# Peptides against a protein of PDB entry 3PUK: the designs that were tried, part 57

Target 1, 227 residues: chain A of PDB entry 3PUK
Amino acid sequence: ERGLKSVVWRKIKTAVFDDCRKEGEWKIMLLDEFTTKLLSSCCKMTDLLEEGITVIENIYKNREPVRQMKALYFISPTPKSVDCFLRDFGSKSEKKYKAAYIYFTDFCPDSLFNKIKASCSKSIRRCKEINISFIPQESQVYTLDVPDAFYYCYSPDPSNASRKEVVMEAMAEQIVTVCATLDENPGVRYKSKPLDNASKLAQLVEKKLEDYYKIDEKGLIKGKTQS

## One batch from the design tools (peptide)

Design b1_p26_2_s3 (made by RFdiffusion4, then SolubleMPNN; from b1_p26_2, 7 letters changed)
Fold by OpenDDE base, seed 4:
Order: C-alpha cells, then structure tokens, then sequence
Structure b1_p26_2_s3 (fold): chain B 227 residues (1-227), chain A 26 residues (1-26)
C-alpha cells in the first residue's frame, strides 16, 4: 500500500529498527511525546515486538534500570528529551541501560549533540537523524506538530509577526520532512486566499526543499521531481 | 508530479488544531 502511514512505517523500520537490529537481541524503546504519537499513528505494538522491542517506556518518566538491556531512544532533538537521556547515562554508576541507540526525528542542534557526546559517548552505539517531523493521520493526510500554529498564523495582531515567522519556518521544516520521507522534491502549490499565509509558507517550503536537496544522503544533487 | 497540498489549518475553535496537509500520490 502506498499510503502515507505505510511509507512512514517503512522508513522507521529501515532507518531505525533495521539499523540497530541484532539477531536474538531485545531492546527497550524510549519515546517522547511526539514519537509516541508518531508510532501510534503508523504501527501496532505487535509490529514493534516483531522489530525486537520488548518494552516501550516514556522517556520523561522515572524508570527502573534494566542494565542488561540496550535501549533504543527514538526521540525529538529537544533539550527536554536530551536531558532525560543524559540522566539515564550521565553517571557511570547510574546507567539505566547497557547501551543506547539514539534516533532523532529531526536535525539535532550542535549544542545538544555536543552535550551528548561530552557526557555519554561511550554508551552510545548509534546516533542518527531520520527526518520525520509529522504525523500521518490517513493514507494521504498528515499533521504537523507546531504549537499555537493556528493562532499565530491568523493573528491580526502585528506584535505576533515575529512569532508567526517562527511558526511558519517550523511548519516548513516539518513539511520538508514529508517530502524527504516520500523521497520527493515536488513543486509546491498553494491556494491564494485573502491572507498571504499560504504563499509565505509555500515559499519557505520551496526554499527549504532547495536547501535539503542540494545534496542528497548519497551526496548526489537531486533535481525536482518531474512526475 | 507529486503534489503536496498544504491544507490551511481548519478555522475551528481555540483548541490547538494541528496544521494538516495532504499528499497526492500520482
């Protein structure tokens, strides 16, 4: 099936589970708020069991150590999620798990990456970015995780202009991850409405797509998808 | 050409309506 949920699941399977798979090995998976929603949207618990996940835990909650098991962190590159990870591995005596595999849903800022590297490098077996920052809702429908996006996009208050720009950029970045997930560099179309929000967002998406596809993951220049 | 349609956030009430989009597969 060519549905968005299937595509997302396939990408996660390939980029995350296949990447850290070891025959006969079970892992604990740590999720944050976004990745909980993401996985819930595109897979079942049985699917995760098939991928070698025995237990799913919330990264924000206090958890009992399972020192004999490796942990798979599928998390957003946020200070909150990273800090929770660091608490699990920051102390040599208090390591909760045997080792960590980290998969970020988006670009991890250098500041966060350096913080992880400085404190937990010996415990990390993998650290990758998979670039999925949206939730597939239906076969062809996705949602973005941008707080207050609606409010700022439609706010008539000029004082919100700066915040509107931040929201627009965040949305554009997440839309690019949809394109990346589909391996497409599409032409961006928008409906002209009285508000310039759609056109502005489209322009941001186009710009970010150009930047993203300057060099693909294989180091090749990817042109616009002609189909 | 794959068309990504950015759907405008539904005008519905004060609750955080997520921005939705549609992927049109060829």
Amino acid sequence: as target 1 above (227 residues)
Amino acid sequence: MSKIKVAEPLESAEDEHPVTGTVVFP
Scores: peptide ipSAE 0.117, ipTM 0.577, DockQ to the pose 0.208; fails the geometry check
Fold by OpenDDE base, seed 5:
Structure b1_p26_2_s3 (fold): chain B 227 residues (1-227), chain A 26 residues (1-26)
Amino acid sequence: as target 1 above (227 residues)
Amino acid sequence: MSKIKVAEPLESAEDEHPVTGTVVFP
């Protein structure tokens, strides 16, 4: 029960399902590519049924309206996923569902949030960030979803320097969600050889951890975890 | 306390693998 998959599931159960649970109420759940992988890694369909989910659908696909049911959007804070949500609720006459609960896997940029607020605020019952941007592969192994991370981190081409920075930032953000999921604020250690990539990443993670715990949900500053 | 380790692909560049990490539970 202490494996990474179990920890992730417990966090999702608490932060998402318990947050919007109503006795006797069933919801449709909308997933994107990342959250499909995430849930598949840590739960079964039977688990989702127990949490009041009757149907799971892909947010990117065309779907028939179910206007009598509320929808639970568990999605990444990307323009693509947000645009699909907006298509479901953007028109007053063409709402796909009764109402929406939105749970983002990570920080939603203000630009996207404002876009949602401007178009669909009346249809949204919840909008929260749960900070899980990694996939638990095994009891102790996780993966990050950063396209071409290897290529840019080890590219000798100076033209890739800007993209390398973007990749490093994305990786650091996702690693922070691992720490947040475990409720840990560790000291980050790294190997400095042969390249400085690990050092740079560690510095980014440390900085982002500091920022995260300064403004945590409880308004408390969590000190460094003693190891 | 839990330890988080970033896997070697970040340090060694040995082969093209997804970014992985290990959580060590006490």
Scores: peptide ipSAE 0.080, ipTM 0.541, DockQ to the pose 0.199; fails the geometry check
Fold by OpenDDE base, seed 2:
Structure b1_p26_2_s3 (fold): chain B 227 residues (1-227), chain A 26 residues (1-26)
Amino acid sequence: as target 1 above (227 residues)
Amino acid sequence: MSKIKVAEPLESAEDEHPVTGTVVFP
């Protein structure tokens, strides 16, 4: 199936589960709000069991230590999710799990990465970034998780201009992950509307696509996909 | 050519409408 859901699942399987897979080893998987939605959109619990996940836990909730098991953190690179991870491993004496595998859904800011490295480096077996920051809704439909995107994009209040830029950048980054997931570098087209939002977003996407394919995970330079 | 269409969040009511897009597979 060439549907978006199947493509996303295949990428997660390859980039996350196959990467940390050890024969006969079960892991606890920690999810945040986004990755819960993501996995729910493209797989079933049975699929996760087949990938060696025994239990799924919400990273934001208080959890009992399972010190004999390794944990797979599939989380967004946000301060909130990172802070929750750090709480699990921040104290040498109070580690909740045996070790951690961390997979971020997008680029982790250096500030967050350095914070993790400084506090928990010995507990981390893997720390990788994957580029899936969208939810496949249907075979050809995706959604972005950008809080208040609508509000800031259409706010007439000039005081929201800076936040609008942040939202636009976030959307652009997530759109790039759609392209990356599909292994495409498309030409970006937009419909001109009364607001310049579409134009701005298109420009951001185009720029970020260029940046992404200059330095992809494989070091491959991919030209623009012929239309 | 794969076309990625980003649907602008339509000015619909107060409910937080997620930004949606459509992928057109060739």
Scores: peptide ipSAE 0.137, ipTM 0.590, DockQ to the pose 0.200; fails the geometry check
Fold by OpenDDE base, seed 3:
Structure b1_p26_2_s3 (fold): chain B 227 residues (1-227), chain A 26 residues (1-26)
Amino acid sequence: as target 1 above (227 residues)
Amino acid sequence: MSKIKVAEPLESAEDEHPVTGTVVFP
């Protein structure tokens, strides 16, 4: 049977650890708030050791240089996480590690990507995006990380209408990563409520799924999953 | 057909809690 935790771990193992693995080489792994939660949900420390990770560090904290070791950054594509990376490898300061492998949990905006390219391209061995922007809680249950989602979705203040739309777009995008991780193009079910939030979100998800599967990473077109 | 169920809080306004969803496999 399919389970979200096992599928997520297998995806991370293939897309991240296998991609940068070198025989006999140990790496330091840098995590942010989201990826700490993500890995905690789907693996154990022993699993990470088996993947060649010797030490896990928080990207937001000050760290001592380990210049002989390469670093694996598994981080969200946020200004905060990117800025912390840039402090480690920026041209104006001595680099903390031998080299960097960067894996983003989602699409990295061009502004952030260009900022990285402009300052530390020579130190980067890999820079890839994976599509995992959710936390597997159970075999069939996931959670999303959208700040103030509840507040804006149920705010009675009309001034929050535009922010509500932004929040719903973010949630829809993260739900699409669930489908992508499972390699599914499903039907979306929802319960009708007075504010029609679930209906609107369902429509956004359906639209984004269509867009995603028009051109996937392999250039394949996938119709609705039949079952 | 595989199904994605949109769950709380979009289905409930009772209390603030994480956005959750369920995957239903055939």
Scores: peptide ipSAE 0.163, ipTM 0.601, DockQ to the pose 0.181; fails the geometry check

Design b1_p26_2_s4 (made by RFdiffusion4, then SolubleMPNN; from b1_p26_2, 7 letters changed)
Fold by OpenDDE base, seed 1:
Structure b1_p26_2_s4 (fold): chain B 227 residues (1-227), chain A 26 residues (1-26)
Amino acid sequence: as target 1 above (227 residues)
Amino acid sequence: MSKIEVPEPLEYAEDEHPVSGTVVFP
């Protein structure tokens, strides 16, 4: 199947599972709310078993230590998820797992990264960003899973202006990860009326796309994909 | 982007067995 779900799964398989795979090794996988939805949308439990995952656990729930096994953290770069990770490895006597592989769905801020480095560096074998911050719904449909986005974007209350900007930025970043996942640099189109929300979002996306492809590790500016 | 890559100590046993408990996605 050539749908978005398959593309996302292939990217996760390559960027996460293949990266940390060891022959004969089983791992416990830790997910947050977003990555639970993400994996549920693009794979089955049987697929994860084939990738060497024996158990899937929610990072926010209380879990029993399995000190003989390594843990694969596939999580969003949020303070909540990072704090849960830090609790799993914060003390030598209280380590829940043997070691950690961390894969973030998006850019991890330096503040969170430094917090991890300062506390748990000896327990970490991998720490990577894979840039998948959307949920594939169908072959050509995705969702951003941004709570209250509608409210903040369309609220007439001036007190929500700052929150609207934050939400717009977050959505733009997520859209860029879709484009990156598809290996596309599309032209952005929007409906200009009646509200300027679509225009603002489009401008943010376009700017972030430009920034993303300018910074690309290969120094190659990918031209706009011809539609 | 890779931020941290630390070599595994030789002392880490490679033999890991599946544990009981599987979360099934709805």
Scores: peptide ipSAE 0.006, ipTM 0.294, DockQ to the pose 0.025
Fold by OpenDDE base, seed 2:
Structure b1_p26_2_s4 (fold): chain B 227 residues (1-227), chain A 26 residues (1-26)
Amino acid sequence: as target 1 above (227 residues)
Amino acid sequence: MSKIEVPEPLEYAEDEHPVSGTVVFP
């Protein structure tokens, strides 16, 4: 009941599908690499059909227009995914779909949001951030899909130090989404090893948890979970 | 008290998830 997969699915159902559901309406869903993995980890195609999704498309592919249907974009807030969206709606005459619902897996940077707003605002019915940036593997196991994480974390090259910090920040933000998804403000634990990577990451997570739970998604203050 | 274990970056193959963590429920 508290398993990550079920919790994630319930959150997606509530935050995404229920949010944009219209009676009798079918949508095309656009996924990127991360959200493909995410949905694959916590639902089946039959589940998506029940939520009014008729077809799933890869946002990175050059897809044929289906101008009579609305599209649900469940994507990461990356330049790549956003650029693909913009190509779908960048021209009024060349819109691939009737309209768009956009749900980002994490915080969308202002730069990307402004690009979307400037180019495609009239085509967008929803634009929300749902804060699920991890993959539930098992009931109590999650993964972070962070490219080159190992390389930057363990590279002896000092030129990678700046990138390591960026990666650590990103991972910490993703871990906070685990807590947010579980509606928990837990104690942070890590394994002590010769390298300080885990310790550093733990500190970042702790700080970001504090910041997040000053005002959560509902504007509520939440203290540390005591149990 | 609920616990979250901070993931450790590990060496990974392209198809593997290099960073994983555990949620410990009370």
Scores: peptide ipSAE 0.064, ipTM 0.539, DockQ to the pose 0.212; fails the geometry check
Fold by OpenDDE base, seed 3:
Parts: C-alpha cells; sequence; structure tokens
Structure b1_p26_2_s4 (fold): chain B 227 residues (1-227), chain A 26 residues (1-26)
C-alpha cells in the first residue's frame, strides 16, 4: 500500500473515479495507449469494476454505440485522442454514448480544449486534467512514455537537435507529474558526464517544478520539500 | 530534503498489460 503504484492508483481513484461517481451508475471507460499502460501498472480489472466501470475500450478502435451509458475518457491530451473523442460525439444522431467525462493525463492545450468545447460541449459533464504522465513500475521506479526518446537524446546527428529538445521537454513534464503525484518539490541532482543530457533534463525539470509549484491549487506558494 | 537524481535516458522493455483491448466485466 505504500508503493508508487498504490499512490498512483489512489490519485486516479480520487481524481477520476470519485469525481464522476454516481451511485448505481455504470460507465464505459475509454483508454488510449498510455492510459492503458498506466492503469495496467497500478490496478486490476476487479478494481475498475468496483469503481463502476463495466467495459474498457480502446479509444482508437472502432466501437459499437452504447447510447444509454455514459463514457469515461481517461486519455492523453493529444490531437489523436481528442479527434477520436470528437468522432464519438460528432453528430447528435450518432453519439456513441449518453455523455462524456474527460480526464486528461496532462495539461490540455487551449487549442484542443477549444476544439472540444466548440463541437461537443453539451455532451461533456466533466473535463479535467489529472497530471499523471508516468508509469509506475515498482515502489520507487517509474518509466516515461516518450516515443523515440533514446534515439533523439543520443543521436549524434545535429539535425535531431530540435527533436531532442521536444523529447527533453516531454520527459521533464512527465517527471514533474511524478513529483506532483508524490506531493513533493524536490531538489534535482544529476550526473553531468559523459553527456550533458542529464544536465539539460535536470534544468528543465527544475524550471518546470518551479513553475508548477509557484502557486498550488489553493493559491499558496509551495517551497522546496525539506525531506 | 527530497532530491531527485536525473539519470541519462534509458530504453525500457514493454511489458504485457492486462488492461489492454476491449474488456467486458461480468
Amino acid sequence: as target 1 above (227 residues)
Amino acid sequence: MSKIEVPEPLEYAEDEHPVSGTVVFP
């Protein structure tokens, strides 16, 4: 119960399932690739059943309409996932589900949010950001789901510099969500040799932590964790 | 003081995930 997996599960339970829970109501849950991995790492099918989920579906696959049930979308804030959501509610006559609860794993860009708002606002009951963009592997081990991260970080080709920056930013954001999940604002340490990748990533993490914890949800400045 | 050590990026093996695909609960 004290491992990273349990902390992640507890956060998801509180932020997602408890938030949209209605007594006696069952929901269909829509997952993308990342959230499938995330939930698989920290919970069991029985846990999801207890939270009122009767069916789990992949958002990218074709699905049969279940118009009498509400859908819980636990997805990454990507154009692909958002577009799939929008297709589920694109026409009044062809809605796949009764209504939607949307929970993003990270910050949803205004462009995507506005796209959702413009097309499907009447079908949405909740739209929230949960800020869990990592996969817990062990009690003290997590992984980052950043495509081609290794390639771009270690590519000797200068043409990959821009992609390396994007990858580093993504990893830094994910690490910040780990800290947020643990409710910690730690100091950052790194090994600078032989490459500067760790140094660059550390600087990005530190900056993003500062930005994230500048003002907490209660409007308070959160200092560095002393533990 | 809680501290995070940032290592060099590593590749991780993809594990099988029990919550993949379409699942219908009884």
Scores: peptide ipSAE 0.014, ipTM 0.345, DockQ to the pose 0.043; fails the geometry check
Fold by OpenDDE base, seed 4:
Structure b1_p26_2_s4 (fold): chain B 227 residues (1-227), chain A 26 residues (1-26)
Amino acid sequence: as target 1 above (227 residues)
Amino acid sequence: MSKIEVPEPLEYAEDEHPVSGTVVFP
């Protein structure tokens, strides 16, 4: 399949599973709400088994320790997910798993990263950001999973202005992860009327794309792939 | 513990891109 789902799966396979793969080693995978949806959209349990995942657990649920197995955390960089991770490894005597591989779906704030580093660094074998913060729905369709985005973007209530900005920032960040996944620095087109929402979002996306490609490992600025 | 902020994009042919290189907002 040459669709967005296959591209996303291939990226996850390369960035996550291949990165932590050890021959003959099985891992427990910990997911949050977003990554559960993400994986469900682009792979099957059989695919995960082939990648050495034997059990999938929800990071937010109470879980029994499996101290002989390493854990793969594929999670969003949120305080909630990070706190759950920290609880799994916070005590030497009460570690739930043998070690951890952490893969964040997006940029992990330094505050959260430092919190992890300070508390659990010895238990962590990998900690990476893979920049996939969208859900592929179809071959050429994705969703952003931003709650209340429609409400805040189109609310006539001026009191929602600040929240609208936050939501638009989040959407822009997620759109950048789509572009990054596709290795694209696209031109952005929008309809400016009747509301300026599309224009604002477009500007945010353009800015974030510029920032993203300026700070790549090669120090290159990728030109517009399409206008 | 290593942090990677901007991982390398997955390489594939341009003609195989499942999404247009232009993002359109309604």
Scores: peptide ipSAE 0.006, ipTM 0.279, DockQ to the pose 0.061

## One batch from the design tools (peptide)

Design b1_p27_1 (made by RFdiffusion4)
Fold by OpenDDE base, seed 5:
Structure b1_p27_1 (fold): chain B 227 residues (1-227), chain A 27 residues (1-27)
Amino acid sequence: as target 1 above (227 residues)
Amino acid sequence: SDDEEPSEFDYYNHEKKEFEKIVFKPE
């Protein structure tokens, strides 16, 4: 468990904080529901202070403008979170912050990305997608969108068969890491497809989840979380 | 100044099926 949390923190530190770090600069960090849970599971407020974060705000709440400070948005690429961001910067006269750094927890749909570029490009200093494997759709429901995985899993080239298995294993491991970090033991759901990739991934996830919770520090077998 | 810094976007374009980097120059 501690190892998994450390891996997640290291990923966030490297991909987000190190990427936008400026010496002597403090930022306001905006979080959504998913990223709040994610950070709370793998770090403390003191850790965030060390990374140059002065305060954390909920993106869904009404906030007073702090026009002299830059904002770091660490959010899911969902319509709800994106709409909240757009409200902060949609009006030239009513910008909430000096500028924005945006880091998405997963790949952002083209439609949302285009909407951001069209509306707020001048206010954004950095926009980057972070690979945390999946985005939240509903409570305890996540969607995986990994381009490399898609290529290998659906490649018509038989030479990629070995790579497909490696990718599937890596995806399963990443899903388990996030679930473990968030202290979730989800039920696995999939849609049957002709190539049965979804079924194979589901089986790998279930197996890894079982192994993780059986061997945890407390020796507790957690039941499946109701979706 | 901060206002003179470029805007940098790193993202996956699903339509083109490729990673892209876009840099906007400040006005």
Scores: peptide ipSAE 0.423, ipTM 0.852, DockQ to the pose 0.338
Fold by OpenDDE base, seed 3:
Structure b1_p27_1 (fold): chain B 227 residues (1-227), chain A 27 residues (1-27)
Amino acid sequence: as target 1 above (227 residues)
Amino acid sequence: SDDEEPSEFDYYNHEKKEFEKIVFKPE
């Protein structure tokens, strides 16, 4: 069973590919580390071909210009990925591609977003944020992409306490994005451990879920479900 | 032509705590 993988693929298809689809047009797709894992988990190359993607490139690698083709950037809103994009389009004379469609996997910080708009708005046809910061593993199983999560959550070193909190915040945020993607507001359940990590994370998730489902983008109140 | 298409940005403004849409006209 691959129920969650199917849902994730459907979300990407609707939010990304359908959004920038043009009849008869092929695009180059640029991925970062996270989105490479994400797409690998929920689709095949044949699926991408059907969506008008001719080739996939790694955004971090040096690439030859293909100036006659538009590029679809499906990337995380990180300084590293954004900087790579800006290198492709930051100079009018050195554009790697004809134009860009950008889809972020999460909310982009205002500073980065403003930097993009100021630097290369003329080269961008579409820029949109989508909430998909998780990796599907099985039908109902997913993994979070939080760097060093294990290390900081289980570190006995008190000096890591501040970073542990940041990691838990990031994990909670990603869990909420899963719920948003699935259109579910589950009850939070946890098993307490000596380090009380599960309890802390659960509290953060509950708070964020409450905030998110108070009002949606259209001003609609969402109810709580069981998951 | 494709070069004449507007730039459309849909994003969450964290400062204002709201979703916004910005359209840039071709210069």
Scores: peptide ipSAE 0.425, ipTM 0.853, DockQ to the pose 0.688
Fold by OpenDDE base, seed 2:
Structure b1_p27_1 (fold): chain B 227 residues (1-227), chain A 27 residues (1-27)
Amino acid sequence: as target 1 above (227 residues)
Amino acid sequence: SDDEEPSEFDYYNHEKKEFEKIVFKPE
């Protein structure tokens, strides 16, 4: 078991599951693309069952209402994920669930946050931001201290392009710091389109890792590890 | 009852550059 996986799981357990836990209560958990990957990297379904999750649903999919159960939304603070949530509880449609607990993987923009409060405040029991923002490769998850990292990286709004670049640079630097701390060179590779976000970030990380592990503190060349 | 539970929001206000907590009490 990788140390980082355990750290990420512990963070999620403390920040999300422990925060909304009620004895004897089961919840439906809603995930988006990022949080699906995140949880799959650090836990099993049996772990989620122990945390009171009975069913996992994809937030982007059409779902049948389960009005007697509360929902736990563990999602990214993007317009897409937020819009899906709002459709579940907004005035335009019948409520899909009894109530909602929302945990964002990053800082939520004020505009989106205000939109949620204005539309669904009575349906929300908890809304909290946590800081778990990136998966550089399959089964490797990092918590980064970069505000709005996920939002800017995955925002479809082209106006955020400049901020996206800055955020990606900061994320790459933090990933390298983690690798350095763990004394691991994972040799990050991604099978993706050259212009997509994952590929861009992977390239930045790879470049920085190569520079860092070229010569260690003792002047020795470090190889890539199988992390 | 669930209807009596407050709504609690913990968030970072980017405009004010500070963490805030908002609690909506049930009516």
Scores: peptide ipSAE 0.415, ipTM 0.848, DockQ to the pose 0.405
Fold by OpenDDE base, seed 4:
Structure b1_p27_1 (fold): chain B 227 residues (1-227), chain A 27 residues (1-27)
Amino acid sequence: as target 1 above (227 residues)
Amino acid sequence: SDDEEPSEFDYYNHEKKEFEKIVFKPE
């Protein structure tokens, strides 16, 4: 049984590295917090070198321009990561790199995507959304990257209601990406607690799963898998 | 030249609820 880590690596290799591979070309790879954790969980630096990555840089840090090299951005579709990318290419005179390949770990909001296209389209060779928004720990074990999820989901403070919705949405999205990566459409089961959080999350997951498989390139709606 | 390569965007348009592919030709 190939562990979840192997599945994740294979997905990244196929969806990212193979997609932008050019013979003899080296790229600088830019990572954010999530993708750093993701890659560290499923590959080694030697693996990245084999894929044509010469150096890895943190997108949040100030970096020196390397104008002769193309950059591979493997980042989450967050305002923070997108803003860092835009800073690298937003100025015509101060481009950090020769060109960019961008791979988002999840669906990018239309607003952010439009902002990228409007600002940096000429600098982008490839922009693609992939579905890999989870961190593998062990075989069949993964961690959701949703900060303070527990706090907001279980907070009795009604003032956190809006934040709770955002967290629930993020959790649901990440669960769906796990399912997509594993090519599974699970039947969602939950235990009802006094707080309707589990039910709400389950509903969001179900809705997103339905949407995902409905819009899948294969046009195939997979039935629910009994787990 | 690398600068003459087209820009290709593959993304899901949430408003239209469809996957789109946009290709920008180099100017």
Scores: peptide ipSAE 0.432, ipTM 0.852, DockQ to the pose 0.754

